# Peptides against a protein of PDB entry 3ZN8, part 19

Target 1, 125 residues: chain A of PDB entry 3ZN8
Amino acid sequence: LEEYDKIQKKMEDVMEGKGKLTLRDVYAQIIALRKMGPLSKVLQHIPGLGIMLPTPSEDQLKIGEEKIRRWLAALNSMTYKELENPNIIDKSRMRRIAEGSGLEVEEVRELLEWYNNMNRLLKMV

## One batch from the design tools (peptide; aimed at target 1 Q29 R69 E110 W114)

Design b2_p17_4_s2 (made by RFdiffusion4, then SolubleMPNN; from b2_p17_4, 13 letters changed)
Fold by OpenDDE base, seed 3:
Structure b2_p17_4_s2 (fold): chain B 125 residues (1-125), chain A 17 residues (1-17)
Amino acid sequence: as target 1 above (125 residues)
Amino acid sequence: DLDREFLERFQQLLLSL
């Protein structure tokens, strides 16, 4: 609960323009969500989600959980400097991260693209 | 209210991956 409250406060600061969302913040949020249980249980904790999103199939939840595990492997293979400032991740760093995590370079690229899209959306809030 | 909506949207985005 205390760890979740710290992450929540950080997300509030980012929303208010007091901070920037980093991959460290993403990592912390994913860990907090995983501590709540399977994605199916996490969805139950989101009021109104059941109204706005179709309930994912069990197979879709399993695919999502596997994707999260793969992204966590990539994040665990990043340096602190890369987590705080992902824009420094060039092709050489991306390849190292992929090799260290047992992922394809394309999967690391997908994570970075997702992060960039998230930051764009947050700037519109 | 806005902070809650942001967190919910962020969680939705993580879940949609």
Scores: peptide ipSAE 0.119, ipTM 0.650, DockQ to the pose 0.083
OpenDDE base, seeds 1, 2, 4, 5: peptide ipSAE 0.099, 0.055, 0.103, 0.107; ipTM 0.669, 0.586, 0.669, 0.670; seeds 1, 2, 4 fail the geometry check

Design b2_p17_4_s3 (made by RFdiffusion4, then SolubleMPNN; from b2_p17_4, 12 letters changed)
Fold by OpenDDE base, seed 4:
Structure b2_p17_4_s3 (fold): chain B 125 residues (1-125), chain A 17 residues (1-17)
Amino acid sequence: as target 1 above (125 residues)
Amino acid sequence: SEDKRFLQRFQELLLSL
């Protein structure tokens, strides 16, 4: 919980928007992470990770890398308006995004659900 | 940097999905 609070606080500091996380913010952060290198190289340099979480296996790192890749594909298939205001993404938009990204609609829904959950958590801080 | 650490934690969060 304390770690989540730190992440949330820092997310607020990094957000370009006045107190609202957008998918544009998420996209920017993912791109910044990608600039640090492959997930495997990034995670090995995380201080305290070994204390809080077991060191991810190579397979877990691959799964995570694939998840990030898929989310980037979805985000790249969104319009600027959708990135700035994900609440406008209806079933039709979600289907278009899925088709454009080569993902299942459920994977796009999962991303949006995650975003909504994060945004709810940020409002509590 | 603190920002790098934040990004790393954000990535961990993404992995938790």
Scores: peptide ipSAE 0.134, ipTM 0.643, DockQ to the pose 0.084
OpenDDE base, seeds 1, 2, 3, 5: peptide ipSAE 0.121, 0.124, 0.107, 0.131; ipTM 0.634, 0.634, 0.648, 0.637; seeds 1, 2 fail the geometry check

Design b2_p17_4_s4 (made by RFdiffusion4, then SolubleMPNN; from b2_p17_4, 11 letters changed)
Fold by OpenDDE base, seed 1:
Structure b2_p17_4_s4 (fold): chain B 125 residues (1-125), chain A 17 residues (1-17)
Amino acid sequence: as target 1 above (125 residues)
Amino acid sequence: DLDKRFLDEFLTLLLSL
């Protein structure tokens, strides 16, 4: 509960422009989601998501679950410095992270691109 | 409310990739 509250407060601070979203924040959020169970169960606990998003198919849920697993592997292969400041992740770091996580470099790049897009969206709110 | 919106957006983007 305390960990969840810290994550929520951090998310609120970021959404209010009082902070910057980091990959540490992303990691914490994914862990919190995983504690709720499989993605299918998580979605059931979010009122209104079904109104804003078409109900994901079973295959889409499997793909999403696998993506979460892969991103966690990538995040677990990052240093604290990289998690706090993802902008330092250059091609060399990206390759190391990919190798350490058993992922393709493109998958690590996809995560970083997603993060950058998310951070841009948060600045518009 | 903000947390929910963030989570919704997080999941939306995650599932859209």
Scores: peptide ipSAE 0.235, ipTM 0.754, DockQ to the pose 0.090
OpenDDE base, seeds 2, 3, 4, 5: peptide ipSAE 0.230, 0.220, 0.240, 0.233; ipTM 0.744, 0.737, 0.747, 0.748; seed 4 fails the geometry check

Design b2_p17_5 (made by RFdiffusion4)
Pose (drawn by RFdiffusion4):
Structure b2_p17_5 (pose): chain A 106 residues (1, 21-125), chain P 17 residues (1-17)
Amino acid sequence: LLTLRDVYAQIIALRKMGPLSKVLQHIPGLGIMLPTPSEDQLKIGEEKIRRWLAALNSMTYKELENPNIIDKSRMRRIAEGSGLEVEEVRELLEWYNNMNRLLKMV
Amino acid sequence: SKLTFLSRLISEKLREE
């Protein structure tokens, strides 16, 4: 049930209920439909879950703050350690910056 | 608001994969 500390404390809670659906707990707004979140149980069917929660914990508690410092020598680092590919790492690293960005405009 | 927005971003990223 400044940002990095929050991301962990939040993503960790996003597993001990599902992948839960509490996305509709702090949103006074309304939804769309039910035949759409049905594709959430599909990823649950596999013995695994997601590649993001992989290389996510395979990083220092400071490398997640400014993933910009990460080079070609640092991408392959958290790649082989997590079992993901260099490509699967980029989509993850280019996102840590987005959260710390779009949040500024909030 | 910031926490709600973070939850949205995380959920969107989870859906993208």

Design b2_p17_5_s1 (made by RFdiffusion4, then SolubleMPNN; from b2_p17_5, 7 letters changed)
Fold by OpenDDE base, seed 2:
Structure b2_p17_5_s1 (fold): chain B 125 residues (1-125), chain A 17 residues (1-17)
Amino acid sequence: as target 1 above (125 residues)
Amino acid sequence: SKRTALLKLIYEFLRSE
């Protein structure tokens, strides 16, 4: 839980324009969240979630769990330099990561796109 | 806040599907 709090603090800093969220941070956050159990259990522990977000269906939760598993595989196949600076991940690196994780290149691309969108979102708030 | 950051992360994660 200590690591979880550290990552959340970093997210706050990013939202305030005081830092940058990296894939290392994402990785640490996912690991911390996984210690709380499956996605469904994690969501249940967030007060006011039902007010702020629509409740995911059971099917959406299953898809989410599978996505987390796949993204973890991708992250485990990245180098430290790539985790710290995902912008260096070109097509060659992306293919290597996909091969090493047993994923399609498109799945790795999806993770990177999500990361980029997340950073933009956090900085706008 | 920490809560807001987490919610945004989860929201963007889930909406990608």
Scores: peptide ipSAE 0.143, ipTM 0.666, DockQ to the pose 0.372
OpenDDE base, seeds 1, 3, 4, 5: peptide ipSAE 0.139, 0.141, 0.154, 0.138; ipTM 0.669, 0.666, 0.669, 0.661; seeds 3, 4, 5 fail the geometry check

Design b2_p17_5_s2 (made by RFdiffusion4, then SolubleMPNN; from b2_p17_5, 9 letters changed)
Fold by OpenDDE base, seed 4:
Structure b2_p17_5_s2 (fold): chain B 125 residues (1-125), chain A 17 residues (1-17)
Amino acid sequence: as target 1 above (125 residues)
Amino acid sequence: EKRQALLLLIYEFLRSE
């Protein structure tokens, strides 16, 4: 619950009343962050991180970097319409995205589930 | 700040995994 509360607050900060997060929004921000370098370098530049969250271990950073890489692969394999409205992603589209990104279908499903959960949280705010 | 917030969001997600 504590984690969800933190996520909710962060979503409010990101969306600033937009009401809906799209995968295009997520993609754009991840790309912007990647311009700063690897996750390890990005996180060290976040003011107040040490106050809000525990400092990630080296292993956690590696896992995070890999996860971001996988998410980007999935997002790069989506159509514009899918990015704007992930709700249209059915089993067939999910399989295509997985194949195109070299990921397991479950990894794509995980991303979509995360997205849906985030939007649910936004509706509560 | 938005970028920071989203990055923190991602971090929290990754931490839960």
Scores: peptide ipSAE 0.167, ipTM 0.685, DockQ to the pose 0.339
OpenDDE base, seeds 1, 2, 3, 5: peptide ipSAE 0.157, 0.164, 0.156, 0.155; ipTM 0.690, 0.689, 0.692, 0.682; seed 2 fails the geometry check

Design b2_p17_5_s3 (made by RFdiffusion4, then SolubleMPNN; from b2_p17_5, 9 letters changed)
Fold by OpenDDE base, seed 4:
Structure b2_p17_5_s3 (fold): chain B 125 residues (1-125), chain A 17 residues (1-17)
Amino acid sequence: as target 1 above (125 residues)
Amino acid sequence: EKKTALLQLIYDFLRSE
């Protein structure tokens, strides 16, 4: 809970232009959520999510759970410098991360694209 | 709602897979 609160504060700071979201922040948030249990249980504890988004099916939850595992594998394969500054991740780094995590390069690219989009959106909110 | 924005976006991304 304490770790989660720190992440929330970080997110608020980013939205206020007092910083930027990093993949380290993303990693920390995922880890904090994982401590709450499986994805199904986590989603139940997210206020407003059930209002804003439809409840996922069991199959979607399984897919999501696997995706989280894959993301964690990718994040665990990144260097500290990459986690703090994802913009330095070029094709060579992305390939290394993919190989180290057992993922396709495209999956790592998708994660980075998501991150970039997230960062842009947070600045707009 | 604002505090859950990141989580919602993560959820949305996962749901889209």
Scores: peptide ipSAE 0.173, ipTM 0.693, DockQ to the pose 0.452
OpenDDE base, seeds 1, 2, 3, 5: peptide ipSAE 0.166, 0.166, 0.160, 0.165; ipTM 0.690, 0.685, 0.687, 0.683; seed 3 fails the geometry check

Design b2_p17_5_s4 (made by RFdiffusion4, then SolubleMPNN; from b2_p17_5, 11 letters changed)
Fold by OpenDDE base, seed 4:
Structure b2_p17_5_s4 (fold): chain B 125 residues (1-125), chain A 17 residues (1-17)
Amino acid sequence: as target 1 above (125 residues)
Amino acid sequence: DRRRALLQLIYDFLRSE
């Protein structure tokens, strides 16, 4: 939980215009959450989720768990420079990452798009 | 609110497939 709190603080800092969230931060967050157990257990520890969002179905949890595993594979296939500065990831790098992780290029693109959207949202809030 | 926004992103991530 201590690691999770550090990541939350990082996100708050980014929201205040201090620094930026990197894929390294995302990786650390995923790992911290995984230490709490399966996705179902992780969600149970998140305050307010049940109030604002409907409880995901068991099938959705399974899909989410698999997606997390795939994204971890992608992240593990990235270089340190790519994790710290994801904007350098071009088509050639995406292809390499996909091949190294056993994923489709579209899955890597989806991860990067999610990351970009998250950063935009954090700066907006 | 900020934490909730993050949770929404996570939820959207889970729901996108």
Scores: peptide ipSAE 0.216, ipTM 0.744, DockQ to the pose 0.367
OpenDDE base, seeds 1, 2, 3, 5: peptide ipSAE 0.198, 0.195, 0.210, 0.194; ipTM 0.729, 0.722, 0.740, 0.722

Design b2_p17_6 (made by RFdiffusion4)
Pose (drawn by RFdiffusion4):
Structure b2_p17_6 (pose): chain A 106 residues (1, 21-125), chain P 17 residues (1-17)
Amino acid sequence: LLTLRDVYAQIIALRKMGPLSKVLQHIPGLGIMLPTPSEDQLKIGEEKIRRWLAALNSMTYKELENPNIIDKSRMRRIAEGSGLEVEEVRELLEWYNNMNRLLKMV
Amino acid sequence: EKRAALTKLIAEKLEEE
């Protein structure tokens, strides 16, 4: 049930119920339909879950703040340690900056 | 608002993969 600390405290909670659906707990707005979140049980069917929660915990509690400092020597680092590829790391690293970015405009 | 924004962003990233 400044940002990095929040990201962990939140993503950790996003597993002990599902992947849960509490996305509709702090949104007074309305939804769209039900035949759409059905593709959420598909990723659950596999023995695994997602590649993001992998290399995510495979990083220092400070490397997630400014993933910009990460180079070609640092991407392969959290790649092989998590079992993901260099490509699967980029899509994860280029996102940590987005959250810290779009949040500023909030 | 910041909490809700993070929730939305995290949800969008989860949907992306």

Design b2_p17_6_s1 (made by RFdiffusion4, then SolubleMPNN; from b2_p17_6, 8 letters changed)
Fold by OpenDDE base, seed 2:
Structure b2_p17_6_s1 (fold): chain B 125 residues (1-125), chain A 17 residues (1-17)
Amino acid sequence: as target 1 above (125 residues)
Amino acid sequence: EKRQALLQLIYDFLRSE
């Protein structure tokens, strides 16, 4: 709970342009949110999100749950330097991460793409 | 615009591969 509050404060700083979101931050946030239960319950507890998002289907929730598990595996296979600065992750690093996590390289690329898009969004907010 | 961008990211996350 204390860790969750710290992460939320970090996210607020990033949203205000006072910080940088790293994959380490993402990893910590995912772990904290996962303690709240399945994705459906997690989404319900995010302020404002419930009014912004249509109710996801059961199939969408299953897809989301599986994707989170796979992304966590990828994150667990990254080095500290990679988590702190994902920009250093090149093709060779992606392949290593994929092999270490039992994922396809494309899945690792998807995670990195999502992260990059999120950072761009946060910079605009 | 920011709201739309966020929704797009979430939609992309939930989309099947």
Scores: peptide ipSAE 0.340, ipTM 0.824, DockQ to the pose 0.193
OpenDDE base, seeds 1, 3, 4, 5: peptide ipSAE 0.298, 0.326, 0.323, 0.331; ipTM 0.800, 0.820, 0.816, 0.821; seeds 3, 5 fail the geometry check

Design b2_p17_6_s2 (made by RFdiffusion4, then SolubleMPNN; from b2_p17_6, 9 letters changed)
Fold by OpenDDE base, seed 5:
Structure b2_p17_6_s2 (fold): chain B 125 residues (1-125), chain A 17 residues (1-17)
Amino acid sequence: as target 1 above (125 residues)
Amino acid sequence: SKRQALLQLIDDFLRSE
């Protein structure tokens, strides 16, 4: 729980413009949440989410779980520099990451796009 | 809105490939 609190503090700092969200931060958050159990169990512990979202269907939960596993594989195939500064990831790096993780390049691109959108959202808060 | 942006992000995450 101590590690989880550190991650939450980092997220708060980013939302207040006191820091920057990196893929390393995302990686740490995913690992911390996974220790709480399956995605369905994790979602129950996210404050405010139940108010904003309806209960996911069984199929949606399966999709989410599989995507998390794939994204973890991609993150495990990134270098330290890429995790800390994802903006350096070009087509060549994406292809390498995809090959190393057993994913399609499009899946790696989707992760990066999601990350960029998350950063935009956090700056709005 | 912030809510709409978050919902869109979650929708993108849960979208099947």
Scores: peptide ipSAE 0.407, ipTM 0.855, DockQ to the pose 0.202
OpenDDE base, seeds 1, 2, 3, 4: peptide ipSAE 0.385, 0.136, 0.142, 0.165; ipTM 0.844, 0.651, 0.663, 0.681; seeds 2, 3, 4 fail the geometry check

Design b2_p17_6_s3 (made by RFdiffusion4, then SolubleMPNN; from b2_p17_6, 9 letters changed)
Fold by OpenDDE base, seed 4:
Structure b2_p17_6_s3 (fold): chain B 125 residues (1-125), chain A 17 residues (1-17)
Amino acid sequence: as target 1 above (125 residues)
Amino acid sequence: SKKKALLELINEFLRSE
């Protein structure tokens, strides 16, 4: 729960305009999820919150886990500079990351697009 | 709550294709 609290605090800070979400933050969240399971499952153990949160199906969880695992491979193939500043990832870097992680370039692009969208959404909330 | 909504959003995105 401590790890999740840190992640939540980071997300809250970003929402308040204090700093930015990085792929290092994403990495930390992925690791936490693998350790403790999906946030939804954790929240199900909290009275009140669990009742109001939708419970994903087992199949949805598996699909999500596979996606996360693949993205983790991509993240592990990134440099520190790329993790901290994903915007520097150009086509050349993206190709390198894909090759290093055994992913298609499109999958790396999808991760980056997800990151960008998430970051935008957090700033808008 | 804002916190709940945020967590739901995160979960949704992590599980999205």
Scores: peptide ipSAE 0.094, ipTM 0.597, DockQ to the pose 0.307
OpenDDE base, seeds 1, 2, 3, 5: peptide ipSAE 0.037, 0.042, 0.053, 0.079; ipTM 0.520, 0.520, 0.536, 0.586; seed 1 fails the geometry check

Design b2_p17_6_s4 (made by RFdiffusion4, then SolubleMPNN; from b2_p17_6, 8 letters changed)
Fold by OpenDDE base, seed 1:
Structure b2_p17_6_s4 (fold): chain B 125 residues (1-125), chain A 17 residues (1-17)
Amino acid sequence: as target 1 above (125 residues)
Amino acid sequence: EKKRALLLLINEFLRKE
């Protein structure tokens, strides 16, 4: 609960322009969400999601859980400096992260693109 | 508010590129 409230406050601070979302914040958020259970259980805790989004199939949930696991492997392969400032992740760092996590470079790129999109969305809210 | 942060995360995570 305390970890979740800290993440929420960080997200609020970012929305208010008092800070930036980092990959460390993303990591903490993914861990907090995983403590709620499988992705299916996490989705059930979101009021109104079942009205706004089609219920994912069991196969889509498995793919989502695998994607989360792969992103955690990438995040665990990052340095503290990279987690705090993802903009320093060049092609060489991206390749190292991919090799260290057993991922394709494209999967690491997808995570970074997702992070950049999240930061844009949070600034528009 | 908790709902909003989580909805944004999930919406972007599930978004088809």
Scores: peptide ipSAE 0.080, ipTM 0.627, DockQ to the pose 0.379
OpenDDE base, seeds 2, 3, 4, 5: peptide ipSAE 0.033, 0.074, 0.078, 0.066; ipTM 0.554, 0.623, 0.634, 0.615

Design b2_p17_7 (made by RFdiffusion4)
Pose (drawn by RFdiffusion4):
Structure b2_p17_7 (pose): chain A 106 residues (1, 21-125), chain P 17 residues (1-17)
Amino acid sequence: LLTLRDVYAQIIALRKMGPLSKVLQHIPGLGIMLPTPSEDQLKIGEEKIRRWLAALNSMTYKELENPNIIDKSRMRRIAEGSGLEVEEVRELLEWYNNMNRLLKMV
Amino acid sequence: EEEERFKREVLRSFLAR
C-alpha cells in the first residue's frame, strides 16, 4: 500500500498488491473502460514481470538523479548486471530524466 | 506501447500527489 527517494518508496509499493490498480486512488477524475486494463494480467502470467524494475535497483541511489552522467561505459554496466541489454537500459535511463523534468512543470 | 502506458500511469500517480 528529492525525487529518487520518492520513486523507490513508490515503486516498491507498486508490487505488493498486483501490479496493483491504485492508480485510481488519488485521481478524482473518471476512467474510460474495463476491457483495457485486461492486458495487465498478461505480463503477470509470465514467471517474470518487467525489465524496468530490473536495472532500476541495479543503480546507485545517486545515479538515478542525474542519469545524464551515464555513458556507454555505464549503460552496459547496469545491463549485464540486470540481465537486460544496452538497448533495454536506454529506454530506462531516458525516463529517469523525464520524471524529474515533467515534475518541475507541476 | 505497453511500457509507455505504464510510464504514463506512474507519472500520473506521482504528479497527482

Design b2_p17_7_s1 (made by RFdiffusion4, then SolubleMPNN; from b2_p17_7, 11 letters changed)
Fold by OpenDDE base, seed 2:
Structure b2_p17_7_s1 (fold): chain B 125 residues (1-125), chain A 17 residues (1-17)
Amino acid sequence: as target 1 above (125 residues)
Amino acid sequence: EEDQRFFDRLLQYLLSL
């Protein structure tokens, strides 16, 4: 819980434009949330999410859970430098990460694309 | 409320896959 609160505070700073979101921050948040239990349990703890998002089916929850697991595998296969500055991840690094995590290169690319999109959104806030 | 926005967006993305 204490670790989660520290991550949340850092996210607040990032959302306020006081910081930059890194993949290390993403990783830390995902693992903190995973400690709360499966995706279904995590969703129950987010007020208002059920209003903003349609209630996911059991199959959708399973798909989401698997996606989180795959992204964690990718993040676990990154170096510290890559986690702190994902912009250094070139095609060679991306391939290494994919091979090390047992993922397709496209799945690693998807994670990086998501990260870049999130940073763009945070800069607009 | 703002802190949950990042995670909400993450979850929204993950659930949209």
Scores: peptide ipSAE 0.140, ipTM 0.683, DockQ to the pose 0.089
OpenDDE base, seeds 1, 3, 4, 5: peptide ipSAE 0.155, 0.118, 0.126, 0.105; ipTM 0.710, 0.696, 0.703, 0.677; seeds 1, 5 fail the geometry check

Design b2_p17_7_s2 (made by RFdiffusion4, then SolubleMPNN; from b2_p17_7, 12 letters changed)
Fold by OpenDDE base, seed 5:
Structure b2_p17_7_s2 (fold): chain B 125 residues (1-125), chain A 17 residues (1-17)
Amino acid sequence: as target 1 above (125 residues)
Amino acid sequence: DEDKRFQDRILQLLLSL
């Protein structure tokens, strides 16, 4: 609960332009979500989400759950410095992360692109 | 399309929690 509240406050600070979202924040939030159970259970606990998003099929839930597991493997293979400042992740670091996580380099690139897009979106709010 | 739907959903989860 305390970790959850800290992550929430940090997300609020980022949304208010008072902070920067890092991959460490993303990692911590995914771990907090995973403590609530599978993605299907997490989605059921978010009020109003069922109004904004169609109920995913069982297959879509499985795909989402697998993607989360893969991204966690990548995040677990990053150094503290990389998690705090993902912009230092060059081609050599990206390859090391992919090899350490058992992922393709393209899957690590996709995670970094997702992070960059999210961080751009948060700066516009 | 699946990756974009997943991205949007995780983004909403990250922002709404």
Scores: peptide ipSAE 0.107, ipTM 0.646, DockQ to the pose 0.420
OpenDDE base, seeds 1, 2, 3, 4: peptide ipSAE 0.104, 0.105, 0.107, 0.102; ipTM 0.646, 0.647, 0.653, 0.648; seeds 1, 4 fail the geometry check

Design b2_p17_7_s3 (made by RFdiffusion4, then SolubleMPNN; from b2_p17_7, 12 letters changed)
Fold by OpenDDE base, seed 1:
Structure b2_p17_7_s3 (fold): chain B 125 residues (1-125), chain A 17 residues (1-17)
Amino acid sequence: as target 1 above (125 residues)
Amino acid sequence: DEDKRFQQLLLQLLLSK
């Protein structure tokens, strides 16, 4: 958890000059990341400015890859309005997104909670 | 490049959970 928080803080620093983070921004970055290929290939680019984490196991890579897929599925099921203003996503919208993406509502909540946490961090700067 | 840095950090966040 501590490492996670540190990574979030670093992400905040990166986004500090870009204004308010939206899910559109997140979506764009995930898509760009996916263009680099599977996580196994992308991890080769991790060394640098990020927090040094233990090398993930094969199982961890699979979990991570699936998580990315799930988040993209959720994002693909959102409207442009929701991507720009995620705060409008109420229970009904969240349920629709979950159903449209084939995810559990809790999985959509995880993404939204992550986003909300990131925005809260940005407001502290 | 801030975009590249963001992508890396995003990836780390995804893997850290």
Scores: peptide ipSAE 0.206, ipTM 0.767, DockQ to the pose 0.105
OpenDDE base, seeds 2, 3, 4, 5: peptide ipSAE 0.200, 0.190, 0.144, 0.195; ipTM 0.765, 0.753, 0.697, 0.752

Design b2_p17_7_s4 (made by RFdiffusion4, then SolubleMPNN; from b2_p17_7, 12 letters changed)
Fold by OpenDDE base, seed 2:
Structure b2_p17_7_s4 (fold): chain B 125 residues (1-125), chain A 17 residues (1-17)
Amino acid sequence: as target 1 above (125 residues)
Amino acid sequence: ELDKREQQRLLQLLLSR
């Protein structure tokens, strides 16, 4: 609960143009959400999501859980400096992270692209 | 309230790709 509130406040600060979302913040958020249980349970606890999103099939939930697990493996293979400043992650760093996490380089690139897009969206709101 | 919607958006972005 305390970790969750810290992440919430950090996200509010970033939305207000105060500070920067890092991959460390992303990691902490994913861990906090996973403490609530399987993705299916997390989605059930989000008010109004069931009205806006079709109930994901069991197969879609499994795919989503696998993706989150793979992204956590990538994040766990990053250095503290990379987590705090993802912009330093070049091709050599991406390859090292992929090798250390047992992922394809493309999956690490996808995570970084997602982060960059998220950070752009948060600055526009 | 904004925080819950933003968490929903984060989760949607995690799942949509």
Scores: peptide ipSAE 0.090, ipTM 0.610, DockQ to the pose 0.088
OpenDDE base, seeds 1, 3, 4, 5: peptide ipSAE 0.055, 0.051, 0.051, 0.037; ipTM 0.564, 0.578, 0.615, 0.534; seeds 4, 5 fail the geometry check

Design b2_p17_8 (made by RFdiffusion4)
Pose (drawn by RFdiffusion4):
Structure b2_p17_8 (pose): chain A 106 residues (1, 21-125), chain P 17 residues (1-17)
Amino acid sequence: LLTLRDVYAQIIALRKMGPLSKVLQHIPGLGIMLPTPSEDQLKIGEEKIRRWLAALNSMTYKELENPNIIDKSRMRRIAEGSGLEVEEVRELLEWYNNMNRLLKMV
Amino acid sequence: EKAFLTLLIHEFEEELE
Protein backbone atom coordinates (compact mmCIF):
# COMPACT_ATOMS: atom_id res chain seq x y z
CA LEU A 1 0.00 0.00 0.00
CA LEU A 2 14.41 15.07 -2.62
CA THR A 3 12.69 12.96 -5.26
CA LEU A 4 14.75 9.79 -5.48
CA ARG A 5 13.81 8.87 -1.92
CA ASP A 6 10.15 9.27 -2.99
CA VAL A 7 10.54 7.29 -6.21
CA TYR A 8 11.74 4.20 -4.36
CA ALA A 9 9.24 4.51 -1.53
CA GLN A 10 6.60 4.67 -4.23
CA ILE A 11 7.72 2.11 -6.85
CA ILE A 12 8.26 -0.39 -4.03
CA ALA A 13 4.67 0.02 -3.10
CA LEU A 14 3.70 -0.51 -6.74
CA ARG A 15 4.26 -4.26 -6.63
CA LYS A 16 2.82 -5.54 -3.35
CA MET A 17 -0.73 -5.32 -4.73
CA GLY A 18 -0.55 -6.12 -8.42
CA PRO A 19 0.84 -4.25 -10.37
CA LEU A 20 -1.89 -2.52 -8.37
CA SER A 21 -4.39 0.01 -9.66
CA LYS A 22 -4.25 2.65 -6.96
CA VAL A 23 -3.71 5.10 -9.74
CA LEU A 24 -7.31 6.01 -9.00
CA GLN A 25 -6.85 6.81 -5.33
CA HIS A 26 -5.51 10.35 -5.40
CA ILE A 27 -7.21 11.46 -8.62
CA PRO A 28 -10.63 13.05 -8.03
CA GLY A 29 -11.06 12.99 -11.77
CA LEU A 30 -12.88 10.32 -13.73
CA GLY A 31 -11.58 7.47 -15.92
CA ILE A 32 -12.31 6.33 -19.47
CA MET A 33 -13.17 2.65 -19.65
CA LEU A 34 -12.38 -0.86 -18.45
CA PRO A 35 -11.41 -2.68 -21.71
CA THR A 36 -8.17 -0.74 -21.66
CA PRO A 37 -6.34 -1.68 -18.45
CA SER A 38 -6.84 -5.27 -19.53
CA GLU A 39 -3.38 -5.20 -21.14
CA ASP A 40 -1.96 -4.99 -17.64
CA GLN A 41 -2.52 -8.66 -16.91
CA LEU A 42 -0.55 -9.54 -20.02
CA LYS A 43 2.78 -8.52 -18.55
CA ILE A 44 1.82 -10.44 -15.43
CA GLY A 45 1.47 -13.65 -17.37
CA GLU A 46 5.16 -13.82 -18.03
CA GLU A 47 7.41 -15.17 -15.31
CA LYS A 48 8.95 -11.73 -15.26
CA ILE A 49 7.49 -8.26 -15.05
CA ARG A 50 9.26 -5.23 -16.48
CA ARG A 51 12.76 -4.12 -17.49
CA TRP A 52 12.47 -0.81 -15.69
CA LEU A 53 12.27 -2.25 -12.19
CA ALA A 54 15.46 -4.11 -13.13
CA ALA A 55 18.20 -1.55 -13.77
CA LEU A 56 16.31 0.74 -11.41
CA ASN A 57 17.62 -0.91 -8.22
CA SER A 58 20.91 -1.54 -9.96
CA MET A 59 21.98 2.04 -9.41
CA THR A 60 23.41 4.10 -6.53
CA TYR A 61 21.08 6.15 -4.42
CA LYS A 62 22.67 9.22 -5.96
CA GLU A 63 23.09 8.21 -9.58
CA LEU A 64 19.33 8.33 -10.01
CA GLU A 65 19.19 12.00 -9.06
CA ASN A 66 21.32 13.26 -11.92
CA PRO A 67 21.48 10.53 -14.57
CA ASN A 68 23.16 13.10 -16.76
CA ILE A 69 26.56 12.24 -15.28
CA ILE A 70 26.13 8.80 -16.77
CA ASP A 71 28.20 8.08 -19.83
CA LYS A 72 28.76 5.20 -22.25
CA SER A 73 30.86 3.60 -19.55
CA ARG A 74 28.06 3.83 -17.01
CA MET A 75 25.17 2.72 -19.19
CA ARG A 76 26.74 -0.64 -20.05
CA ARG A 77 27.45 -0.87 -16.35
CA ILE A 78 23.91 -1.17 -15.12
CA ALA A 79 23.12 -3.01 -18.34
CA GLU A 80 24.93 -6.30 -17.86
CA GLY A 81 24.34 -6.16 -14.15
CA SER A 82 20.61 -6.12 -14.67
CA GLY A 83 20.55 -8.30 -17.75
CA LEU A 84 19.17 -5.56 -19.95
CA GLU A 85 20.78 -4.02 -23.04
CA VAL A 86 22.43 -0.64 -23.51
CA GLU A 87 19.31 0.44 -25.39
CA GLU A 88 16.97 -0.69 -22.65
CA VAL A 89 19.03 1.39 -20.22
CA ARG A 90 18.74 4.62 -22.21
CA GLU A 91 14.97 4.60 -22.11
CA LEU A 92 15.27 4.23 -18.33
CA LEU A 93 17.97 6.86 -17.76
CA GLU A 94 16.27 9.45 -19.98
CA TRP A 95 13.25 9.12 -17.75
CA TYR A 96 14.74 9.77 -14.35
CA ASN A 97 15.42 13.29 -15.60
CA ASN A 98 11.85 13.69 -16.82
CA MET A 99 10.33 13.00 -13.42
CA ASN A 100 12.66 15.49 -11.75
CA ARG A 101 11.82 17.91 -14.53
CA LEU A 102 8.03 17.83 -15.01
CA LEU A 103 7.79 17.87 -11.21
CA LYS A 104 9.42 21.31 -11.06
CA MET A 105 6.47 22.67 -13.07
CA VAL A 106 4.18 21.31 -10.37
CA GLU P 1 3.22 15.82 -6.03
CA LYS P 2 2.66 12.20 -5.08
CA ALA P 3 -0.36 12.03 -7.35
CA PHE P 4 1.59 13.59 -10.19
CA LEU P 5 4.43 11.13 -9.75
CA THR P 6 1.87 8.32 -9.91
CA LEU P 7 0.64 9.67 -13.21
CA LEU P 8 4.14 9.95 -14.60
CA ILE P 9 4.98 6.38 -13.55
CA HIS P 10 1.76 5.09 -15.05
CA GLU P 11 2.33 6.95 -18.34
CA PHE P 12 5.90 5.68 -18.47
CA GLU P 13 4.72 2.10 -17.97
CA GLU P 14 2.32 2.53 -20.86
CA GLU P 15 5.10 3.91 -23.08
CA LEU P 16 7.23 0.92 -22.31
CA GLU P 17 4.42 -1.43 -23.23

